# Peptides against a protein of PDB entry 2AKA, part 228

Target 1, 299 residues: chain A of PDB entry 2AKA
Amino acid sequence: MEDLIPLVNRLQDAFSAIGQNADLDLPQIAVVGGQSAGKSSVLENFVGRDFLPRGSGIVTRRPLVLQLVNSTTEYAEFLHCKGKKFTDFEEVRLEIEAETDRVTGTNKGISPVPINLRVYSPHVLNLTLVDLPGMTKVPVGDQPPDIEFQIRDMLMQFVTKENCLILAVSPANSDLANSDALKIAKEVDPQGQRTIGVITKLDLMDEGTDARDVLENKLLPLRRGYIGVVNRSQKDIDGKKDITAALAAERKFFLSHPSYRHLADRMGTPYLQKVLNQQLTNHIRDTLPGLRNKLQSQL

## One batch from the design tools (peptide; made by RFdiffusion4, then SolubleMPNN)

Design b2_p30_3_s3 (from b2_p30_3, 18 letters changed)
Fold by OpenDDE base, seed 1:
Structure b2_p30_3_s3 (fold): chain B 299 residues (1-299), chain A 30 residues (1-30)
Amino acid sequence: as target 1 above (299 residues)
Amino acid sequence: SAAEQEQFQKELEQLFQEIDELIAKLEALE
């Protein structure tokens, strides 16, 4: 089963190359969340590198197919520039920004055309995620006034697919009942069969409050449950706090917190990565026969 | 069971071969 994720990666690359990405219901995990929900930080914590665009407003403006591959070496490759190995992750960030701007133009619009990024690292498990634009209600810069609906429509192209798992990223320091991620997930997955909840910003909750009931799957139950994570603060990111140190701090947070100590072994970024690897592997296994038949019918 | 796991593995290997062939066909259309 260890080759299942790489196999789907090859399919994703092949379909991206022929421009037919939207027509295939590939087994995948789409990452959804409001702006500033912590999506980018979760993905960067998997890699252990700063490599995603940062800024105010809509940072992700194209789907990013992030293919993590366990390897003895560390480097990144883009499908749009095959053969170029990136070892500086700042250059990876710059390439994402440049490639985004190339397609979307100067108005900071969005495009449904994915960027395919593969990261080889000894620190990752095999995992593929599709990072989607953050949901927002407020246009920034020269964005069209209907940008909220354009983003929603783009997300719906992914999350409505039956073989799409949904990683719903919600901040704990906001009303979870009003989570944009959980709302869109519930719209397309009303039975909670395809949705995995991620709760970020647990360290930023008001004193005397906790997300225990959510994390125990008692408040808003999902079949696949919830995993809490603690990302680096914006101050930590700006201060270039090491991700390894941040992961240690996350572990300490869960172990020392009265409300979360008993859940600590089922929380945090490393556990999330393991769960996602297993969930994706199993999902590919279950969908592969149907996928094969569909692919054969399209050729 | 071990026998069920072995059978599943064989089926999976066959699917991989078929999918690899399909991938190759898609790449040839590029």
Scores: peptide ipSAE 0.026, ipTM 0.546, DockQ to the pose 0.068
Fold by OpenDDE base, seed 4:
Structure b2_p30_3_s3 (fold): chain B 299 residues (1-299), chain A 30 residues (1-30)
Amino acid sequence: as target 1 above (299 residues)
Amino acid sequence: SAAEQEQFQKELEQLFQEIDELIAKLEALE
């Protein structure tokens, strides 16, 4: 079972190398959410490093295939620059930005061509996620006027695939009924079979409100349920608050909150990572026979 | 390139074999 995720990683790398990433319905988890929903923070919390582009507007402009690999050493590698080991995660961020700009140019456009990033770390479980551009309604700067639809079309290339699980990231401090992530998930997964809900910004909800009903899977039921997380605040990020300290604060938040304390053992970033590892592993197992048949037809 | 395509085919064949082996192992555990 432990080798299933690495096997799919090799498939992803092979197909990426030939530019055919979209042609094979690989078992994968696509991360979807509106801009500023907290997707990047969730992914960085898994690694325990700041390494994703930050900023206003569309931050992720290409799909990022993030392959987390448990290892005794900590470093990152890109598929587009094989053999270069990155130990400084700021350099990882800069490489993502540079490689994005190389393809999209200076106009902050988007490209469906993935960036493949592998992160080796003793602090991660084996997990592969495809971080997708954040859904937006309003173009900023020199972005194309149809950027909303371009992003949507890009997301649809992933989330319409039957073997694609959907990590729908929604902020709790916004109307969840209007969540872009949950809307797109509902469109392509109307029965909620492939969708895992992540609720961010639980610490930023208005006084006297909570997301208990959502987290208990009572409001918008998903077969795979919801997991709440608390990311670092912008102030914490700007203050360079350590992710380890933030994870401790997240645990404290759930344990001390009257509405969430009974759910605390099934909440938070570490639990989310574990669940995603298990869900992906099981999903690979279930889809592997079909994948074998598809691969055989291509030999 | 032709060389890249050939390498890709070899990788696919290897991956296919590994997948088949893993399926067999999984089936044996069930």
Scores: peptide ipSAE 0.047, ipTM 0.668, DockQ to the pose 0.644
Fold by OpenDDE base, seed 3:
Structure b2_p30_3_s3 (fold): chain B 299 residues (1-299), chain A 30 residues (1-30)
Amino acid sequence: as target 1 above (299 residues)
Amino acid sequence: SAAEQEQFQKELEQLFQEIDELIAKLEALE
């Protein structure tokens, strides 16, 4: 089954090259969440590198198709820069920023045109994610006043597709009933069949509170359940704390916490990556025959 | 362009063949 995800990646690249991205219902996982929900940190923790744009406000302004490929070597490639191998992940970050600015201009606008990034690494499982712009209500800088609706419309192009799984990223230190990620997921997946919940910032909850009921799938039940993660703090990121050390700290957090100890083997970034790989693989298997027939009829 | 479309079609046909082979392998393991 290891070859199913790479095969779909080749389809994604082929369709992206001809500009037909929006019309395809490819089996994929769209990542949704509010600004500062911890989406970028989750993705960087999968790779074990700092490579995504950082800043205040809307950081992701184009969909990022992130194709993780298990390999003996570590490097990145962009579809728009064929043949160039990036081994410095700071250069990857700069290329994402430059390519975003090339299309959106200097006004910090958004574009629905994806950036396709493939990362080869010995530290990843085969996994494809579409990182989408963070939901926001407040325009920053020269952004148009309707930026909230533009972002929402962009997200809807992905999450309304039947073959799209939704990775809904919500911070635990905010009211989960008001989670932008869970709201949009409930709108397009009312039965909770396509949604995987990720709960971040569990280490930042108020003393005497916990997200146990959510993580046990008792509060807002999803068929695919919830996985808690602990990302690096902003201080740790600024201090260039090693991601391996952060993953060890995450494991320690779950094992030592009275409310989460019994769930510890079903929590954390490594478990999330495994679950997403398995769910995407199974989803591809189930949808691929129908997709093949549909694509053949459109040729 | 017409050349790009032809290349895309050839690539897609190859991908479909690989998909069918993978599906067949998966079904044989079930």
Scores: peptide ipSAE 0.053, ipTM 0.676, DockQ to the pose 0.643
Fold by OpenDDE base, seed 2:
Structure b2_p30_3_s3 (fold): chain B 299 residues (1-299), chain A 30 residues (1-30)
Amino acid sequence: as target 1 above (299 residues)
Amino acid sequence: SAAEQEQFQKELEQLFQEIDELIAKLEALE
């Protein structure tokens, strides 16, 4: 069972190399959310490193297939740079930016061609996530006027697949009923069978308000439930605040909050990582026989 | 049961072998 995620990683790499990624419904988790919902911060918290591009507007402009692999060593590898081991995660960030710009050009456009990044670390569980561009309504700079539609079309290529689980990232300090992540998830998964809810920015809610009913799965029920997290602020990221210290602060937040104390053992980034590992492993097990048969028919 | 777990493991191992062969075939098409 422990090797199921690495097996799917090998399939992803093989199909990426031959340019046929779109033809297979691989068991995977797609990460969706509005701009500034905290998607990239959740991924960095799993790794414990700052390695994703930063900025205003649409930061993720290509799908990022992030393959986390538990290992005794810490390094990263790109599929497009086979054999090069990155030990400096600032160089990983720069490579993502350079490879994105190489394909999209200077107009900050988007491309559906994935970047495949594998991270080996003693601090991660085996987990594969597809980070997708953040949903936006307003083009910035020289972006095409139809950029919103282009992003939605790209997301739909992933989230409409039956074997795709959806990690819907929504900020707690915004109206959850208007969450872009939950809207797109409900469009393609109306029964909430494939969707996992993540609620970010719980520390930024107005005084006297809480997300208890959401986190208890009572307001907008999902079969796979909701997990609350507290990410670093943009100021903390810019100041290079240690992620380990931020994870300790997250734990303290849930334990000390009157509305969340009883849920604290089922909240936070470490618990989210465990749940995603288990959900993905089980999902691979259930889908792998069908995937094998489909692969055989394509050969 | 232990017997059910053993049978599941055998089926999974066979599936992995088949998938590895498929991966190798895909790589050869590059």
Scores: peptide ipSAE 0.026, ipTM 0.551, DockQ to the pose 0.034

Design b2_p30_3_s4 (from b2_p30_3, 20 letters changed)
Fold by OpenDDE base, seed 2:
Structure b2_p30_3_s4 (fold): chain B 299 residues (1-299), chain A 30 residues (1-30)
Amino acid sequence: as target 1 above (299 residues)
Amino acid sequence: SAAEQAAFQKKLEELFKEIDELNEKLKKLE
């Protein structure tokens, strides 16, 4: 069972090398959400490092295949830079930005060509996620006027695949019924069989309100349920607040909140990581029969 | 190139063999 995620990683790398990743139905988890929903913060919290591009507007402009591998050592490797080990995660961020700009140009456009990043760390569970561009409605700068459609089209290439699980990231301080993540998930997964809900920004909800009904899976039920998390604020990120300290604060938040205390052991970033590892492992196991034949038919 | 295609095909065959081996192991556990 421990070899299932690494096997899929090798498949992803092999198909990326020939440019055919988008057409294959590999068992994987795609991360979807609106702009500023907190997707990148969740991924950084798993690693415990600041390594993703930051800024206003569309930050993720290419799919990022993030392969987390539990290891005694800590370093990162890119598929496009074979043999180079990154130990400074600021250099990882710079490489993502440079590689993105190399392909998309200066117009802040998007590209469907993935970046494959593998991170070895003693602080992670084996887990692979595909981070997708954030959904937006308004072009910024010199972006094409149809950028919203381009992003949606790119997302649909991933989330329509039967073997794709969907990590739908929604902020709690916005109307959940209007969540971009849950809308796209409902469109391609109307029965909620492939969708895992993540609720961010629980600490930013209006006084006297809570997301208890959502987190208890009573409002908008998903078969795979919801997990609440508390990410660092943008100010904390800019100030380079320690992620370990932020994770401790997250734990304290759930334990001390009257509406969430009873759920605290099934909330937070560490629990989310465990659930995703288990869900992905089980999903690979379930799809492994016939996977070879399916892949051969798609080549 | 032909060499790149051959290398890819070889890698793919190895990965498919791994899939088959894992499937066999999983069936024995059921």
Scores: peptide ipSAE 0.427, ipTM 0.886, DockQ to the pose 0.774
Fold by OpenDDE base, seed 3:
Structure b2_p30_3_s4 (fold): chain B 299 residues (1-299), chain A 30 residues (1-30)
Amino acid sequence: as target 1 above (299 residues)
Amino acid sequence: SAAEQAAFQKKLEELFKEIDELNEKLKKLE
């Protein structure tokens, strides 16, 4: 089944080239979360590189189709820059920013037109994610006053599709009942069949509190469950802390925490990557019968 | 353009063939 994710990658590339990515029901995973939920850090931890735009407010302003491919070599390629291999991931970040600005202008607006980025690495499993703009309520800079609704409308183009799985990223140090990610997931997936929960910032919870009930799938149950992760702090990111060291610290966190020790083997970024690879592969397999006919009817 | 449309159609046919082949392989594994 090793060819299933690459096949969907080729489909995504082909449909993106004609501007119909958001209109098609491809088996894929959309990543949703509020601003500062730790979404970008999760994706960067998969790659082991800093390559996503950073800043205050909305940093992701176009859908990013992130295609991770296990390879003996490490480099990145953009669909809009065919033939160019990026080995410096700082240049990858700059290209995302430049390509975003080219389409949206300087007003920090959004566009539904995806950026397709493929990353080859020996440190990744085959995995494709569609990173969507972070949900926000407050416009920044020259953003239009209705930016919240524009973002929601963009997200809905992806997450309402039957074959779209939802990676809902929520911070543990906020009220999970008010999580933007879980709210939108519940709206479009009321039975919790397509949603995978990710809980970030477990290390930033108030003393004497924990997210054990959530991680054990007892509070807000999802069929596909929850996985907790610990990302680098902003200080660690600014200080260029090594991601390998951060992954070791994450493992230590779960093993040493009284509330999470028994779950440690089913937590953390490496386990999340494995689960997502398996879930996406199985989901593609399950949707492959009749997929051709479905896609043809949507063109 | 017409050329772009033709190229897309060709690519789509190839991808659909791959889908069909994979479906057949998966059926044999069941």
Scores: peptide ipSAE 0.398, ipTM 0.874, DockQ to the pose 0.787
Fold by OpenDDE base, seed 1:
Structure b2_p30_3_s4 (fold): chain B 299 residues (1-299), chain A 30 residues (1-30)
Amino acid sequence: as target 1 above (299 residues)
Amino acid sequence: SAAEQAAFQKKLEELFKEIDELNEKLKKLE
C-alpha cells in the first residue's frame, strides 16, 4: 500500500516529460477553487513552508503537480531541473515563478503544461495533489479577456477524467451555494462521488453564523464529506507567522468554537492531510486493476 | 527525438511491470 502513491508519482513524471499528462486518466486529486479561496495556504500548510507564489489575481497559471513524500530529509526537486535539490523554499517559490513565466510569457497567460514539484519532508504524509489555476471572472494585467474560459477549459481537462478526485476548496465567508469550486465539481460529478469539500476561512465568518450544517454534510451532501480548515490570514503571512503556530491556532479554533467542538477531531489541516493520503491510496488501489490497459489505450 | 521516445518507452514498460506486480500482490492479500 505504501508504494501506490510513489508509483503514480513516477507515472505523472513520465507522462509530463512527453506532454501528455492532461490527456491521461491517472488516479489523482485535482485542487479547484476560486481565487483567494485559500488553496495555496492549504498546500503550504501541508508542507509547513512558504513556497507558492503570492500576489493579486491569478497566482497559479500552470498546473502544479505537488508530490509530497515522507522522508528523513527536507528538500524539493523539480522535474524540469533534475539533480538540483532545493533546501531554501524561497528559491522554490522563485523557480515556480520563473518556470511559469518562461512558458506563459509576459502577458500572465496560462498554460496547461504542468510543473512537477516533489517535496521531501519528515512533516508530510505521502500525498500528491494537482493544484490548478484559480477560477476568476476578471482578467488582470495583459491577460486575454477570455481568461475565465481558458481557466475553466484547463480545469475541465482534469476534473472530467473518471479517475480524478476533486478537492473543492470553498471559503466559508462567501455564499457556498455560489462556490465556484462546488459548481464545477457538481457539473462533472453530479452525484458527488469524486468530490472532497474543503471549507476555508471559517474564522472569518460573520458573528452569529457558522458552517456547521455544511461540515456535517447536511446542506450540500458529498459522499466523501467536508473538512474545515483555518489558514493563516494575509496579515499572518505577511508577518511571517510560523505555520506550526498557525496549526496550533487552528486546533484551538475548532476545540473552542461552540459550533465545531464536536467535529474538532475531524477538522483541521493535519486531519485533511491524513484523509487525503488515505483517499488517494485507496483510490489508486481501486483503479489499479485496469490502469495499465487504460493508459495503453490512451497513448 | 527518437532517443527520448525510446527512453520513454523503456520507462513505461518498467512502470507497467510495477503496476502488474502490485496488482498481483494486492490479489494475494484478498
Scores: peptide ipSAE 0.427, ipTM 0.884, DockQ to the pose 0.789
Fold by OpenDDE base, seed 5:
Structure b2_p30_3_s4 (fold): chain B 299 residues (1-299), chain A 30 residues (1-30)
Amino acid sequence: as target 1 above (299 residues)
Amino acid sequence: SAAEQAAFQKKLEELFKEIDELNEKLKKLE
């Protein structure tokens, strides 16, 4: 069972090397969410490092295949620069930006060609995610006016695949019924069989409101349910607040909140990591029979 | 290139072998 996720990682790398990744139905998790939904913070919290590009507007402009591998050592490797080990995660961020700009140019355009990043760490569970560009309606910089549809088309290349699970990231301080992540998930997964809901920004909800009904899977039910998380505030990020301290604060938030205390053991970033590891492992196991034949037919 | 294609084909064969082996292991556990 421990070899299932690494096997899929090797498949992803092999197919990415020939530019065929987008057309294949690999068992994987695609991460979707609107701009500022908290996707980057969730992913960084898994690693315990700041390593994703920051800025206004669309930050992720290429699919990022993020392969987390439990290891005794901590370092990162890119598929496009094999043999180079990154131990400084600021350099990882810079490499993502440089490699993105190399393909998309300086106009903040997008490309469907993935970046494959593998992170070895003693602090992670084996987990692979495909981070996709944030959904937006407003072009930034020199982006074309149809950038919204370009992003949607890119997302659809991944989320329409039968073996693709969807991690739908939605902020609680916005109308969840109108969440871009949940809308696109409902479009391609109308029965909610492939979608895992993540609710961010629970600490930023208006006084007297809560997301209890959503987290209890009563409002917009998903077969795989919802997990709430609390990310670092922008002030905390700018102040270089440690992610470990933020995880402790997240735990305290759920335990002390009247609406969430009873759910606290099934909430938070550590629980999300565990669930995603289990869900992905089980999903690979379930899809492994016939996977070879399916892949051969798609080549 | 022909060399790249050959390398890919070899890698693919190895990965498919791993899939087959894992499938057999999983069947034995069921």
Scores: peptide ipSAE 0.422, ipTM 0.881, DockQ to the pose 0.782

Design b2_p30_4_s1 (from b2_p30_4, 11 letters changed)
Fold by OpenDDE base, seed 2:
Structure b2_p30_4_s1 (fold): chain B 299 residues (1-299), chain A 30 residues (1-30)
Amino acid sequence: as target 1 above (299 residues)
Amino acid sequence: SEEEKLKKIIKELEEFIEELEEKQKELEEL
């Protein structure tokens, strides 16, 4: 079973190389959420490295196909830079920024053309995620006034596909009923069959408030449930706080919090990674026979 | 060619699905 995700990664790379990326409903997980919802921090916590662009406004401007591969060695590879191994994750960040700017230009525009990044690490489970641009209503800098709709249209190209699972990232310190991630998920998955909820910023909730009813799947029920996480603060990121220390602090948060202690074994980034690996593996197994039949009909 | 690589990957996928279908059949016969 552990080999199914690498097999789909080889299919993704082959289809990217021949320019046929748009028509295949590959089993995948699309990551959706508002700006500053904590998507990039969740992905970096899986890798244990700082490697994603940071800043105000729309940071992710192209889909990032992030292929995590469990390995004895630690390095990254881009599909557009075949044969170059990156061991410095700051150079990975700079390459994402440069490759984004090469296609979108200097106006901070968006493009639907994916960046394909593979990360080999002893600290990851096999997992493929598609990081999508953060939903926004406010153009930043020279962005066109319709940027909200351009982002929405780009997200719809992924989340409307039947074989796409949706990782809906919502901050706990904002009204969950108004979550952009859960709104778009409910539009394309009204029965909540394909959606996994992630609740970030649980440590930033007002004193005397909690997200217990959400995390217990009682408020806005999803078939695949919710997982709470605690990310590093922007100050901790700027201060280069170690991700391993942040994961230990996350575990301590759930164990010590009166409202979450009973859920602590089903919360946090390491549990989320395990659930996503299992969910993706099972989803690949269920969808591959249908995908084979579609591919055979096109040959 | 990239097409030959794709055909090879599709063949590997078909072989893997057949192995899964055989294992599922074995589990259903138990």
Scores: peptide ipSAE 0.037, ipTM 0.622, DockQ to the pose 0.062
Fold by OpenDDE base, seed 1:
Structure b2_p30_4_s1 (fold): chain B 299 residues (1-299), chain A 30 residues (1-30)
Amino acid sequence: as target 1 above (299 residues)
Amino acid sequence: SEEEKLKKIIKELEEFIEELEEKQKELEEL
């Protein structure tokens, strides 16, 4: 079976170059979550590298099209600087920050214009994700007072599209009924057909509480279900804890936890990667006939 | 077969991508 994800990546890159990215309903996964929901940590755990901007407030200010490609070599490439191979992931982080600031200016504004980043790695499955700005209610610094609305409007441009799957990232240590990710997903996908739930911060839940009913798809049912993950703590990140060691700790967490042990083979970052690869591949296959017809009508 | 239909669609999309890549290259050489 031909690699359908790389094919759609080439389409996405070609349309990005023509400036028509906003109008194409390409099969994709949009990643949505509140600020500090653990969204960036999930993406970095897929790559096994620290490469996303970090900080307080709105970190992601442009959509990041993250194209993961399984390869024998490890390097990154940006669509805006073709031919430059990045092997230092700190330089990748700096380039994301620089390219974000170039378009948004100094006021920490947002832009709907995506950054396209391709990461080749032996540690990834073929997977494309669109990382979207974290939902916030509180402007930070020089951000406009309507920044919450601007972020929501930008997210809606992606998640309203029929061919967009939604990776809704919610922290377990917060009221799930109040999850910004699940609220926006429910607004645009009321039947839960396009939404995949990710539950982060399971290790930060209060003693005697668990997210078992959520992870078993009993509380807020999604057709595509929920996957729990354990990200590195901020202390682990600051301590430069290796992501490989964090993945081993995540596996140990699920296997040793009384409420999650029976789910452990359907939890964690490696399982999430596999599920997303399969879901995206199948979604591309199912949408390609319709996409072809749309493209032929535009020629 | 559904598989043969999919292979045909993939080929058509590959050809379309190649045409877009060629047009992009022509625009960059301009």
Scores: peptide ipSAE 0.255, ipTM 0.788, DockQ to the pose 0.611
Fold by OpenDDE base, seed 3:
Structure b2_p30_4_s1 (fold): chain B 299 residues (1-299), chain A 30 residues (1-30)
Amino acid sequence: as target 1 above (299 residues)
Amino acid sequence: SEEEKLKKIIKELEEFIEELEEKQKELEEL
């Protein structure tokens, strides 16, 4: 079968260009998680580059539509900067920050207006994700006191859509019952039909504890299950540790851990990327007949 | 077959995208 993800990307681009973005329930994956849950690290590990804004507090302040495209060449393009090819991923980071600040101003506010970023790479599978602002309860800088609710309302615009899959990112070193990602997913998907769980920071759990029951889908069952990942530590990021070396360390972690060894072939960032590509492709296939009918009714 | 039905839908959507891209180009040229 032809790759369905590029087809939906062309639809997204065409509708974005006509200004009709608001009403189309396109098949997509929205990424949700609390601040510091490891969302940005998961996305960067797919690309193998550092290119997302970093910092304390709310880092993602606009939705980021990240279109990964398998290609023989490596470069990035923004929809707001047509014709400019970025080969330096540090410049990609700076452009995201500049374009965010251009729309939100200096107050560290949020905007529902997406940034559209396409990344061509030989190291990626075709995959489109919508990275959403991290859930927080604490305003930082000049943020309004109701910033928690503004973020929540923004997330709800995506995750309430029937054709939206939810990538719920939760850190293992925090109480998973209190996970902001799993809470919002449970609110809009109470039967766990649209939610894929990602468990980060498995390497940072207390000695003698593990997330085995979660990863085996026994504690908080999701139809689409859970995938554990090990991201680079902040020290590794600051030290510019190579992502390829980090992916090898992640594989070693799962293979060597007594609680996870039996799951190791269904864990880690490369497996997550493959599963997301397959889940999105299947979801597109299942939704295309309905999408066609909706589009034909609007012509 | 279900595969043939899907291929037909894909073709119809590709044609629709092309029509939208053409209309967009016409609007940008005005």
Scores: peptide ipSAE 0.263, ipTM 0.795, DockQ to the pose 0.620
Fold by OpenDDE base, seed 5:
Structure b2_p30_4_s1 (fold): chain B 299 residues (1-299), chain A 30 residues (1-30)
Amino acid sequence: as target 1 above (299 residues)
Amino acid sequence: SEEEKLKKIIKELEEFIEELEEKQKELEEL
């Protein structure tokens, strides 16, 4: 079973190389969320490295296929740079920025063409995620006035697929009923069968408020449930606070919080990573017979 | 060719699915 995710990754890479990616409903997890929802921090916490572009506005402008592979060594590889091993994750960030700009130009436009990044690490479980552009309502800089709709259309190309799981990232310090991630997930998955909820910024909620009802799956029920996480603050990121120390602080937060203590073993980034690995593995197994039949009909 | 690589990966995937289905059936018969 541990080899299913790497095997599907090889299949995905092969389809990407022949340009047929658009028509294949491969088992995958698409990551959706508004700008500043904490998506990048969740993904970086899985790797334990700072490697995603940072900035104001739309940071992710192309889909990023992030393939995590458990390995004895730590390095990254891009599909567009075959044979180059990256051991410095700052160089990984710079390559994502450069490859994004090469295709989208300088005007901060978007492109539906994925970047494929594989990360080998002893600190990761086998997991494949597709990071999608953050939903926005307001164009910034030289962005086209219809950028919101362009992003939505791009997201719909992924999240409408039957074999796509949806990782919906929502901040707890905002009205969850107004979450862009949960709205788009509800639009394409009205029965909540394909959606996993992630609740960020639990440490930034107003005094006397909590997200207990959401985390207990009582407010907007999802079959796959909700997982709360605590990311590094912007101050902690700017101060280069170690991700390992942040994960220990996250664990302490859940254990010490009166509203979350009873849920603490089902919360936090390490638990989220484990759940995503298990859910993706099971989802692959369940969808593979149908995928085989589709592939045999197209070849 | 990339097409030959794809066909090989698909075949490996099919063989792996069949092995998993057989193991699952054996576990259910236990």
Scores: peptide ipSAE 0.123, ipTM 0.667, DockQ to the pose 0.062

